# Designs tried in a protein design run: peptides against a protein of PDB entry 7MKK. Part 9

Target 1, 71 residues: chain A of PDB entry 7MKK
Amino acid sequence: SMKEKVKAKLVEIRKFVPFIRRVRIDFQDTLSKVQGHRLDALVNLLDREDVSMSSLNKIEVIIDKLRTRFN

## One batch from the design tools (peptide; made by RFdiffusion4, then SolubleMPNN)

Design b1_p10_5_s1 (from b1_p10_5, 6 letters changed)
Fold by OpenDDE base, seed 5:
Structure b1_p10_5_s1 (fold): chain B 71 residues (1-71), chain A 10 residues (1-10)
Amino acid sequence: as target 1 above (71 residues)
Amino acid sequence: MIDEISSILD
């Protein structure tokens, strides 16, 4: 079911939360305030249980961009 | 919210 797919995707995406937190800390002085706030919001969003598949797919793209730019 | 976050690296 779609519900099961969403849960599975969320589990996989959450594996990158420690990475996101590390980027937020390590580059805090380099990031703009807006970028910092958005990273915080990203982590907070991934703590929720009601994230849609569409949102998760967008988050995956964001994480790919973060990995490219911040290691 | 997700649309705002999507522009994080802009």
Scores: peptide ipSAE 0.181, ipTM 0.794, DockQ to the pose 0.927
Fold by OpenDDE base, seed 2:
Structure b1_p10_5_s1 (fold): chain B 71 residues (1-71), chain A 10 residues (1-10)
Amino acid sequence: as target 1 above (71 residues)
Amino acid sequence: MIDEISSILD
């Protein structure tokens, strides 16, 4: 079901939460306040259980960009 | 929110 797919996707995406947190901290001095707050918001969003597949797909792209830019 | 996050990290 779609619900199960969303749940599975969320589990996979959440594996990158530690990475996002690390980027936020390690590059705090480089990131603008806005960028830092956006990363915080991203982590907070992934703590929720009601994230849509559409949102998760967008988040995946964001994580890919983070991985490219911040290793 | 997600769109804003994506935009700011472009």
Scores: peptide ipSAE 0.175, ipTM 0.793, DockQ to the pose 0.854
Fold by OpenDDE base, seed 3:
Structure b1_p10_5_s1 (fold): chain B 71 residues (1-71), chain A 10 residues (1-10)
Amino acid sequence: as target 1 above (71 residues)
Amino acid sequence: MIDEISSILD
C-alpha cells in the first residue's frame, strides 16, 4: 500500500538526519541564518509521521544536494 | 514548508 511505501521511505530518509544535523553545525558560519533555520526545519519535519510521499521525494533531492555540496 | 526549504537551499 501507499501508506507502507511512505513509512518505508521515511525510515530510509531518516538515516540521513545525523548528516543533516552535522551540516547544520559544521557549516553554521558559512550558511546564512535563513539557510540554517531551514535545515532545522528539515530535521523537525523528518521527526513527523504525517509526511507525504511527495514531500519525501523532495526531501530526497534536498539531501542529494547537501551531499554534493557538503560531502 | 518543504517548498520553502527546497527553494532556500538551491
Scores: peptide ipSAE 0.175, ipTM 0.794, DockQ to the pose 0.860
Fold by OpenDDE base, seed 4:
Structure b1_p10_5_s1 (fold): chain B 71 residues (1-71), chain A 10 residues (1-10)
Amino acid sequence: as target 1 above (71 residues)
Amino acid sequence: MIDEISSILD
């Protein structure tokens, strides 16, 4: 079911939360204030259970971009 | 909110 797929996707995406937090802290002086706030919002979003598959797919792209730029 | 977050690296 779509519900099960969303749950599985969320579990996989949440594995990157520690990475996002590390980027936020390690590059705090490099990131603009708005970028830092958006990273915080991203982490907070991933703490929720009501995230859609569409949003999760977009988040995956964001994480890929972060990995390319900061890892 | 996701759209705003998506522009994080712009």
Scores: peptide ipSAE 0.180, ipTM 0.793, DockQ to the pose 0.934

Design b1_p10_5_s2 (from b1_p10_5, 6 letters changed)
Fold by OpenDDE base, seed 5:
Structure b1_p10_5_s2 (fold): chain B 71 residues (1-71), chain A 10 residues (1-10)
Amino acid sequence: as target 1 above (71 residues)
Amino acid sequence: MIDEISKILD
């Protein structure tokens, strides 16, 4: 059941991958180098199937912050 | 990794 919940949440979070990629590109010159790298890492992480619920919850917070700052 | 990623907007 937890596995099902993780999969479902991962599907929902992945809906924001295009947004994250867009932020990475559109604001490349505004973001610090480390911020850019972290965005890349975030996208890469979401491409994986073995992401924990705790990680997904943290990612959701990150995405919320990104949406607030970058629309 | 997630801990470092979480610092993205710090």
Scores: peptide ipSAE 0.295, ipTM 0.848, DockQ to the pose 0.899
Fold by OpenDDE base, seed 2:
Structure b1_p10_5_s2 (fold): chain B 71 residues (1-71), chain A 10 residues (1-10)
Amino acid sequence: as target 1 above (71 residues)
Amino acid sequence: MIDEISKILD
């Protein structure tokens, strides 16, 4: 079911939370304040249980971009 | 929220 797929994808995406946190901290001096805030918001969003598949797909793209730029 | 977050690397 879609519900199960969402839960599974959320579990996989959450594996990148430590990476996001490291980017936030390690690059704090080079990130703009708004970028830092958005990274914090991203982590907070991933703590929620009511994230849609659409949002998770967008988050996956964001993480891919972060990995390309910061790793 | 996700739309705003998506602007992170703009």
Scores: peptide ipSAE 0.290, ipTM 0.846, DockQ to the pose 0.931
Fold by OpenDDE base, seed 3:
Structure b1_p10_5_s2 (fold): chain B 71 residues (1-71), chain A 10 residues (1-10)
Amino acid sequence: as target 1 above (71 residues)
Amino acid sequence: MIDEISKILD
C-alpha cells in the first residue's frame, strides 16, 4: 500500500538525519541564517510521521544536493 | 514548509 511505501521511504530518508545535523553544525558559520533555519526545519520535519510521499521525494533531492556540496 | 526548505541551497 501507499502507506507502507511512505513508511519505508521515511525510514530510508531518516538514515541521513545525522548527516544533515552534521552539516548544520560543521558549516554553521558558513551558512546564512536562513539556510541554518531551513536545515533545522528539515530535521524537524523528518521527526514527524505525517510526511507525504511527495515531500519525501523532494527531501531526497535536497539531501542529494547537500551531499554534493558539503560532502 | 517543504517549499521553503527546498530553497535551502538557493
Scores: peptide ipSAE 0.287, ipTM 0.845, DockQ to the pose 0.933
Fold by OpenDDE base, seed 1:
Structure b1_p10_5_s2 (fold): chain B 71 residues (1-71), chain A 10 residues (1-10)
Amino acid sequence: as target 1 above (71 residues)
Amino acid sequence: MIDEISKILD
């Protein structure tokens, strides 16, 4: 079911939460204030249980971009 | 929310 797929995807995406937190801290001086706030929002979003598949797919793209720029 | 977050590296 879609619900099961969402849960599975969320589990996979959550593996990157520590990475996102590290980016937020390690590059705090490089990031603009708004970028920092958006990273915080991203982490907070991934702590929720009501994230849609469409959102998770977008988050995956965001994480890929973060990995490209911030290792 | 996700739309705004997506702008993070724009």
Scores: peptide ipSAE 0.286, ipTM 0.844, DockQ to the pose 0.935

Design b1_p10_5_s3 (from b1_p10_5, 7 letters changed)
Fold by OpenDDE base, seed 3:
Structure b1_p10_5_s3 (fold): chain B 71 residues (1-71), chain A 10 residues (1-10)
Amino acid sequence: as target 1 above (71 residues)
Amino acid sequence: MIDDIANILD
């Protein structure tokens, strides 16, 4: 079901939460305040259980961009 | 909310 697919994808995406937190801290001095706040919001969003598949797909793209930019 | 976050690196 779609619900099970969403739950499975959320589990996979959450594996990157430690990475996102590290980017937020390690690059805090080079990120704008707005960028920092958006990273915080991203982590907070991934703590929720009511995230849609559409949102998870967008988050996956964001994480890919973060990995490219910040290793 | 996610749309506001999507341009995080812009």
Scores: peptide ipSAE 0.144, ipTM 0.769, DockQ to the pose 0.918
Fold by OpenDDE base, seed 1:
Structure b1_p10_5_s3 (fold): chain B 71 residues (1-71), chain A 10 residues (1-10)
Amino acid sequence: as target 1 above (71 residues)
Amino acid sequence: MIDDIANILD
């Protein structure tokens, strides 16, 4: 079911939460305040259980961009 | 919110 797929995707994406937190801290001086706040919001979003598949797919793209730039 | 976050590195 879609619900099961969302759950599985969320589990996989959450594996990158420590990475996102490290980017936020390690590059705090490089990031704008807006970018920093958006990273915080991203982490907070991934703490939720009501994230849609569409949102998770967008988050995956964001993480890929972060990995390209910061790791 | 997700749309705003998506523009994080733009």
Scores: peptide ipSAE 0.150, ipTM 0.773, DockQ to the pose 0.939
Fold by OpenDDE base, seed 2:
Structure b1_p10_5_s3 (fold): chain B 71 residues (1-71), chain A 10 residues (1-10)
Amino acid sequence: as target 1 above (71 residues)
Amino acid sequence: MIDDIANILD
């Protein structure tokens, strides 16, 4: 079901939460305040259980960009 | 919110 797919996707995306947190901290001085707050918001969003597949797909793209820029 | 976050690296 779509619900199960969303749940599975969320589990996979959450594996990158530690990475996102690390980027936020390690590059705090480089990131603008707005960028830092957006990373915080991203982590907070992934703590929720009601994230849509559409949002998860967008988050996946964001994480890919972060991985490219910050290893 | 997600759209704002999506532009984090722009």
Scores: peptide ipSAE 0.150, ipTM 0.775, DockQ to the pose 0.937
Fold by OpenDDE base, seed 5:
Structure b1_p10_5_s3 (fold): chain B 71 residues (1-71), chain A 10 residues (1-10)
Amino acid sequence: as target 1 above (71 residues)
Amino acid sequence: MIDDIANILD
């Protein structure tokens, strides 16, 4: 079911939360205030249980961009 | 919210 797919995707995406947190800390002085707030919001969003598949797919793209830029 | 976050590196 779609519900099961969403849960599985969320589990996979959450594996990158430690990475996102590390980027937020290590580059805090380099990131703009807006970028910092967006990273915080991203982590907070991934703590939720009601994230849609569409949102998760967008988050995957965001993480790919972060990995490219911040290792 | 997700659309705002999507522009994180802009």
Scores: peptide ipSAE 0.147, ipTM 0.771, DockQ to the pose 0.922

Design b1_p10_5_s4 (from b1_p10_5, 6 letters changed)
Fold by OpenDDE base, seed 4:
Structure b1_p10_5_s4 (fold): chain B 71 residues (1-71), chain A 10 residues (1-10)
Amino acid sequence: as target 1 above (71 residues)
Amino acid sequence: LIDEISQILD
């Protein structure tokens, strides 16, 4: 079912939450206030249970770009 | 929200 697919995708995406938090901390002095807030919002979003598959797919792209930029 | 978050990478 779509519900189970979303849950599985969410589990996989959540594996990158520690990475996102690390970027937020390590580059806190480089990031603007709004950029830092956006990273915090991303982490908070991944704590939710009502995230759609379309949103998760977009988040995956965001994480890929973060990995490219911040290793 | 996602679009706003994505702006960090622009």
Scores: peptide ipSAE 0.184, ipTM 0.779, DockQ to the pose 0.879
Fold by OpenDDE base, seed 2:
Structure b1_p10_5_s4 (fold): chain B 71 residues (1-71), chain A 10 residues (1-10)
Amino acid sequence: as target 1 above (71 residues)
Amino acid sequence: LIDEISQILD
């Protein structure tokens, strides 16, 4: 079911939370305040259970971009 | 919120 797929994808995406937190801290001096806040918001969003598949797909793209730029 | 977050690397 879609519900099960969402849960599974959320579990996979959450594996990158430590990476996101690391980027936030390691690059705090080079990130703008807005960028830092957005990273914090991203982590907070992934703590929620009511995230849609559409949102998770967008988040996956964001994480891919972060990985490309910061790792 | 997601749209705003997506702009992080713009």
Scores: peptide ipSAE 0.188, ipTM 0.781, DockQ to the pose 0.920
Fold by OpenDDE base, seed 3:
Structure b1_p10_5_s4 (fold): chain B 71 residues (1-71), chain A 10 residues (1-10)
Amino acid sequence: as target 1 above (71 residues)
Amino acid sequence: LIDEISQILD
């Protein structure tokens, strides 16, 4: 079901939360205040259970961009 | 919120 797919996708995306937290800390002085706040918001969003598949797909793209730029 | 986050690297 779609609900099961969302849960599975969320589990996979959450594997990158430690990476996002490290980017936020390691590059805190390089990131703008707005960028830092957005990274915090991203982590907070992934702590929620009511995230749509559409949002998860967008988050996956964001994480890919972070991986390319910061590691 | 997701739209705002999507602009993080702009």
Scores: peptide ipSAE 0.185, ipTM 0.780, DockQ to the pose 0.936
Fold by OpenDDE base, seed 1:
Structure b1_p10_5_s4 (fold): chain B 71 residues (1-71), chain A 10 residues (1-10)
Amino acid sequence: as target 1 above (71 residues)
Amino acid sequence: LIDEISQILD
């Protein structure tokens, strides 16, 4: 079911939460205030249980971009 | 919210 797929995807995406937190801290001086707040919002979003598959797919793209830029 | 987050690296 879609519900099961969402839960599975969320579990996989949440594996990157520590990475996102590290980016937020390590590059705090490089990131704009807005970018920093958006990273915080991203982490907070992933702490929720009501995230849609469409949102998770978009988040995956964002994480890929973060990985490309911040290792 | 996700739309704003998506603009993070623009």
Scores: peptide ipSAE 0.188, ipTM 0.781, DockQ to the pose 0.938

Design b1_p10_6_s1 (from b1_p10_6, 4 letters changed)
Fold by OpenDDE base, seed 1:
Structure b1_p10_6_s1 (fold): chain B 71 residues (1-71), chain A 10 residues (1-10)
Amino acid sequence: as target 1 above (71 residues)
Amino acid sequence: MDEILDELLS
């Protein structure tokens, strides 16, 4: 079911939360205030259980971009 | 939620 797929995707995406947090801290002086806030919001979003598949797919793209830029 | 994500992608 879509519900099961969402839960599975969320579990996989959540594995990157420590990475996102690390980026937020390690590059705090480089990131703009707005960028920092958006990363915080991203982490907070992933703490929720009511995230849609469409949102998770967008988050995956964001994480890929972060990985490209920040390793 | 989607608004925040769209802003991050821009």
Scores: peptide ipSAE 0.062, ipTM 0.690, DockQ to the pose 0.829
Fold by OpenDDE base, seed 2:
Structure b1_p10_6_s1 (fold): chain B 71 residues (1-71), chain A 10 residues (1-10)
Amino acid sequence: as target 1 above (71 residues)
Amino acid sequence: MDEILDELLS
């Protein structure tokens, strides 16, 4: 079901939370305040249970961009 | 949430 797919994708995306937190901390001095806030917001979004598949797909794109830029 | 995501992508 779509519900099960969402749960599975959320579990997979959450595996990147430590990476996002690491980027936030390691680059705190070079990130703008807005960028730092955005990363915090991203982590906070992933703590929620009511994230849609559409949102998860967008988050995946964001994580891919972060990985390209910071890893 | 969509608004936050849009901000992140901007």
Scores: peptide ipSAE 0.063, ipTM 0.685, DockQ to the pose 0.665
Fold by OpenDDE base, seed 3:
Structure b1_p10_6_s1 (fold): chain B 71 residues (1-71), chain A 10 residues (1-10)
Amino acid sequence: as target 1 above (71 residues)
Amino acid sequence: MDEILDELLS
């Protein structure tokens, strides 16, 4: 079902939360205040259970951009 | 929530 697909996608995306947290800390002095706030917001969003597939797909793109810039 | 995501992508 769609609900099962969303849950599975959320589990996979959450595997990147430690990476996002590391970027936030390791580059704290390089990131602007706005960028830091956005990363905090991203982690907070992934703590939620009511995330749509559309949102998860957007988050996946964001993570890909982070991986390109910071790894 | 979508607004926050859009800001992150911009």
Scores: peptide ipSAE 0.062, ipTM 0.685, DockQ to the pose 0.794
Fold by OpenDDE base, seed 5:
Structure b1_p10_6_s1 (fold): chain B 71 residues (1-71), chain A 10 residues (1-10)
Amino acid sequence: as target 1 above (71 residues)
Amino acid sequence: MDEILDELLS
């Protein structure tokens, strides 16, 4: 059951990957190198299948912060 | 992986 919950959460979080990629490109010249690297790392992390529920919850917080800042 | 998350949250 926990495995199913993780898969479901991952599907929901992955819906924001296009948004993250768009932020990375649209603000490429405004973002610091470190910020750009962090966004790339976030997308890469979401491409993985071995992400825990704890990690997914943390990623959700990050996405919420991105949405607040970049709409 | 946890290290990546810590970097992203900082």
Scores: peptide ipSAE 0.063, ipTM 0.682, DockQ to the pose 0.687

Design b1_p10_6_s2 (from b1_p10_6, 4 letters changed)
Fold by OpenDDE base, seed 4:
Structure b1_p10_6_s2 (fold): chain B 71 residues (1-71), chain A 10 residues (1-10)
Amino acid sequence: as target 1 above (71 residues)
Amino acid sequence: MDSILDELLE
């Protein structure tokens, strides 16, 4: 079902939460306050249970961009 | 929520 697919995708995406948090901390002095806030919001979003598949797909792209930029 | 994602995609 779609619900099962969303849950599975969410589990996979959540594996990158520690990475996102690490980027937020390690580059805190480099990031603007707005950029930092956006990363915090991303982590908070992934803590929710009502995230759509479309949102999860966007988040995956964001994580890929973060990985490219921040290793 | 969607607005936050759009900002991060820029």
Scores: peptide ipSAE 0.107, ipTM 0.715, DockQ to the pose 0.845
Fold by OpenDDE base, seed 3:
Structure b1_p10_6_s2 (fold): chain B 71 residues (1-71), chain A 10 residues (1-10)
Amino acid sequence: as target 1 above (71 residues)
Amino acid sequence: MDSILDELLE
């Protein structure tokens, strides 16, 4: 079901939370205040259970961009 | 929530 797919995708995306937290800390002095706030917000969003597939797909793109820039 | 994500995508 769609609900099961969303749950599975959320589990997979959450595997990147440690990476996002690491970027936030390691580059804290390089990131603007706005960028830092956005990363904090991203982590907070992934703590939620009411995340749509559309949102999860957007988050996946964001993570890919972070990996390109910071790894 | 989607608004925050859109901002992050910029």
Scores: peptide ipSAE 0.104, ipTM 0.714, DockQ to the pose 0.856
Fold by OpenDDE base, seed 1:
Structure b1_p10_6_s2 (fold): chain B 71 residues (1-71), chain A 10 residues (1-10)
Amino acid sequence: as target 1 above (71 residues)
Amino acid sequence: MDSILDELLE
């Protein structure tokens, strides 16, 4: 079911939460306040259980971009 | 929620 797929995707995406947190801290002085806030919001979003598949797919793209920029 | 994500995608 879509519900099961969402849960599975969320579990996989959550594995990157420590990475996102690390980016937020390591580049805190480089990031604008807005960028920092958005990263915080991203982490907070992943703490929720009511995230849609569309949102998770967008988050995956964001994580890929972060990985490209911040290793 | 999606608004925040859209901004991060830029």
Scores: peptide ipSAE 0.106, ipTM 0.715, DockQ to the pose 0.922
Fold by OpenDDE base, seed 2:
Structure b1_p10_6_s2 (fold): chain B 71 residues (1-71), chain A 10 residues (1-10)
Amino acid sequence: as target 1 above (71 residues)
Amino acid sequence: MDSILDELLE
């Protein structure tokens, strides 16, 4: 079901939370305040249970961009 | 949530 797919995807995306937190901390001095806040917000979004598949797909793109830029 | 994500995608 879509519900099961969402749950599975959320579990997979949450595996990147430590990476996002690391980017936030390691680059704190070079990130703008707005960028830092956005990363914090991203982590907070992933703590929620009501994230849609559409949102998860967008988050995946964001993580890919972060990986390209910071890894 | 979508608004925040859109900003992050910029």
Scores: peptide ipSAE 0.105, ipTM 0.715, DockQ to the pose 0.816

Design b1_p10_6_s3 (from b1_p10_6, 4 letters changed)
Fold by OpenDDE base, seed 2:
Structure b1_p10_6_s3 (fold): chain B 71 residues (1-71), chain A 10 residues (1-10)
Amino acid sequence: as target 1 above (71 residues)
Amino acid sequence: MDEILDELLK
């Protein structure tokens, strides 16, 4: 079902939460206040269970951008 | 949530 697909994708995306947290802390002094806030908001969003497939697809794009920039 | 994502993508 779509619900099962959403749950599976959320589990996969959550694997990147430690990476996002590391970027937030390791680059705290070089990130803008806006960038830091965005990373915090992204982590907080991934703690939720009511995330749509559309949101997860957008988050995947954001994570890909982070991986490209921060390894 | 979509508003937060849109803000993140700006």
Scores: peptide ipSAE 0.063, ipTM 0.679, DockQ to the pose 0.663
Fold by OpenDDE base, seed 5:
Structure b1_p10_6_s3 (fold): chain B 71 residues (1-71), chain A 10 residues (1-10)
Amino acid sequence: as target 1 above (71 residues)
Amino acid sequence: MDEILDELLK
């Protein structure tokens, strides 16, 4: 079902939460306040269970950009 | 939630 697909996608995206947290800490002194707040908000969003497939696809793009810049 | 995501993409 669509619900099962969303759940599976969320599990895969959550594998990057430790990476996002690590970027937030390792680059804290070089990130702007706005960038730091955005990373915190992204982690908090991924802790939720009510995330749509559309939102998860957008989050995947954000994570790919983070990986390109910071890993 | 979508508003937060849109703000993250700016």
Scores: peptide ipSAE 0.062, ipTM 0.675, DockQ to the pose 0.604
Fold by OpenDDE base, seed 4:
Structure b1_p10_6_s3 (fold): chain B 71 residues (1-71), chain A 10 residues (1-10)
Amino acid sequence: as target 1 above (71 residues)
Amino acid sequence: MDEILDELLK
């Protein structure tokens, strides 16, 4: 079902939460307040159970961009 | 949620 697909996608995307948290901490002094807030909001969003497939697909793109920029 | 994502995509 769509619900099962969303749950599976959410599990996969959540594997990157530790990475996002590490970026937030390691670059805390170089990130703007807005950028830091956005990373916090991204983590908080991934802690939710009511995230749509559309949102998860967008988040995947964002994580890919983060992985490219923040090694 | 969508507003947060749109801001992250900027």
Scores: peptide ipSAE 0.066, ipTM 0.683, DockQ to the pose 0.749
Fold by OpenDDE base, seed 1:
Structure b1_p10_6_s3 (fold): chain B 71 residues (1-71), chain A 10 residues (1-10)
Amino acid sequence: as target 1 above (71 residues)
Amino acid sequence: MDEILDELLK
């Protein structure tokens, strides 16, 4: 079902939460308040159980871009 | 960084 696909994708994306947290910490002094808040919001969003597939697809693109820039 | 984080606003 779509609900099962969402849950499976959420589990996979959550594997990158430690990475996002690390980026947030390592660049804390160079990030603007807005940029820091956006990364915090991204982590908080992934802690929720009610994330849509459309949001998860956008988050996947963001994580891929982060991985490309931050190894 | 801005270009990546702007995706959160779309």
Scores: peptide ipSAE 0.070, ipTM 0.707, DockQ to the pose 0.202

Design b1_p10_6_s4 (from b1_p10_6, 3 letters changed)
Fold by OpenDDE base, seed 1:
Structure b1_p10_6_s4 (fold): chain B 71 residues (1-71), chain A 10 residues (1-10)
Amino acid sequence: as target 1 above (71 residues)
Amino acid sequence: MDEILDELLE
């Protein structure tokens, strides 16, 4: 079902939460307050169980861009 | 970085 696909994708994306937290810490002094807040909001969003497939697809693109920039 | 994070806040 669509609900099962969302749950499976959420499990895969949650594997990158430690990476996002690491980026937030390592670049804390170079990030604007807005950028830092957006990274915190991204982590908090991934802690939720009610995330839409559209949001998960956007988050995947964001994580891929972060991985390209931060190794 | 702002451009990347803006995609989430739209």
Scores: peptide ipSAE 0.064, ipTM 0.706, DockQ to the pose 0.248
Fold by OpenDDE base, seed 5:
Structure b1_p10_6_s4 (fold): chain B 71 residues (1-71), chain A 10 residues (1-10)
Amino acid sequence: as target 1 above (71 residues)
Amino acid sequence: MDEILDELLE
């Protein structure tokens, strides 16, 4: 079902939460306050269970941008 | 939720 696909995608995206947290810490002194708050908000969003497939697809693009810039 | 994501995509 669509619900099962969302759950599976959320499990895969959550594997990057430690990476996002690490970027937030390692670059804390070079990130603007706004960028730091946005990364914190992204982690908090991934702790939720009510995330849509549309939001998960946007988050995947964000993670790919972070990986390209910071790893 | 979507507003935070849109701001991160910019």
Scores: peptide ipSAE 0.064, ipTM 0.685, DockQ to the pose 0.868
Fold by OpenDDE base, seed 3:
Structure b1_p10_6_s4 (fold): chain B 71 residues (1-71), chain A 10 residues (1-10)
Amino acid sequence: as target 1 above (71 residues)
Amino acid sequence: MDEILDELLE
């Protein structure tokens, strides 16, 4: 079902939460206050269970951008 | 929720 696809995608994206937290810490002095707040909000969003497939697809693009810049 | 994500995509 669509609900099962959302749950599976959320499990896969949550594997990057440790990476996002690490970027937030390692670059804390380089990140603007706005960028730091946005990363905190992204982690908090992934702790939720009511995330849509649309939001998960946007989050995947954000993670790919973070990997390109910080990995 | 979507507004925060759109700001992160910039």
Scores: peptide ipSAE 0.066, ipTM 0.685, DockQ to the pose 0.869
Fold by OpenDDE base, seed 2:
Structure b1_p10_6_s4 (fold): chain B 71 residues (1-71), chain A 10 residues (1-10)
Amino acid sequence: as target 1 above (71 residues)
Amino acid sequence: MDEILDELLE
């Protein structure tokens, strides 16, 4: 079902939470206050169970951008 | 939620 696909994708995306937290800490002095707040908000969003497939697809693109910029 | 994501995509 779509609900099962969302749950499976959420589990896969949550594997990147440690990476997002690491970027937030390691680059704290170079990130703008807005960028730091957005990364904190992204982690908090991934702690939720009510995340849509649309939001998860956007988060995947964001993670790919972070991986490209921050290794 | 979508507003935060749209801001991160900029």
Scores: peptide ipSAE 0.065, ipTM 0.687, DockQ to the pose 0.872

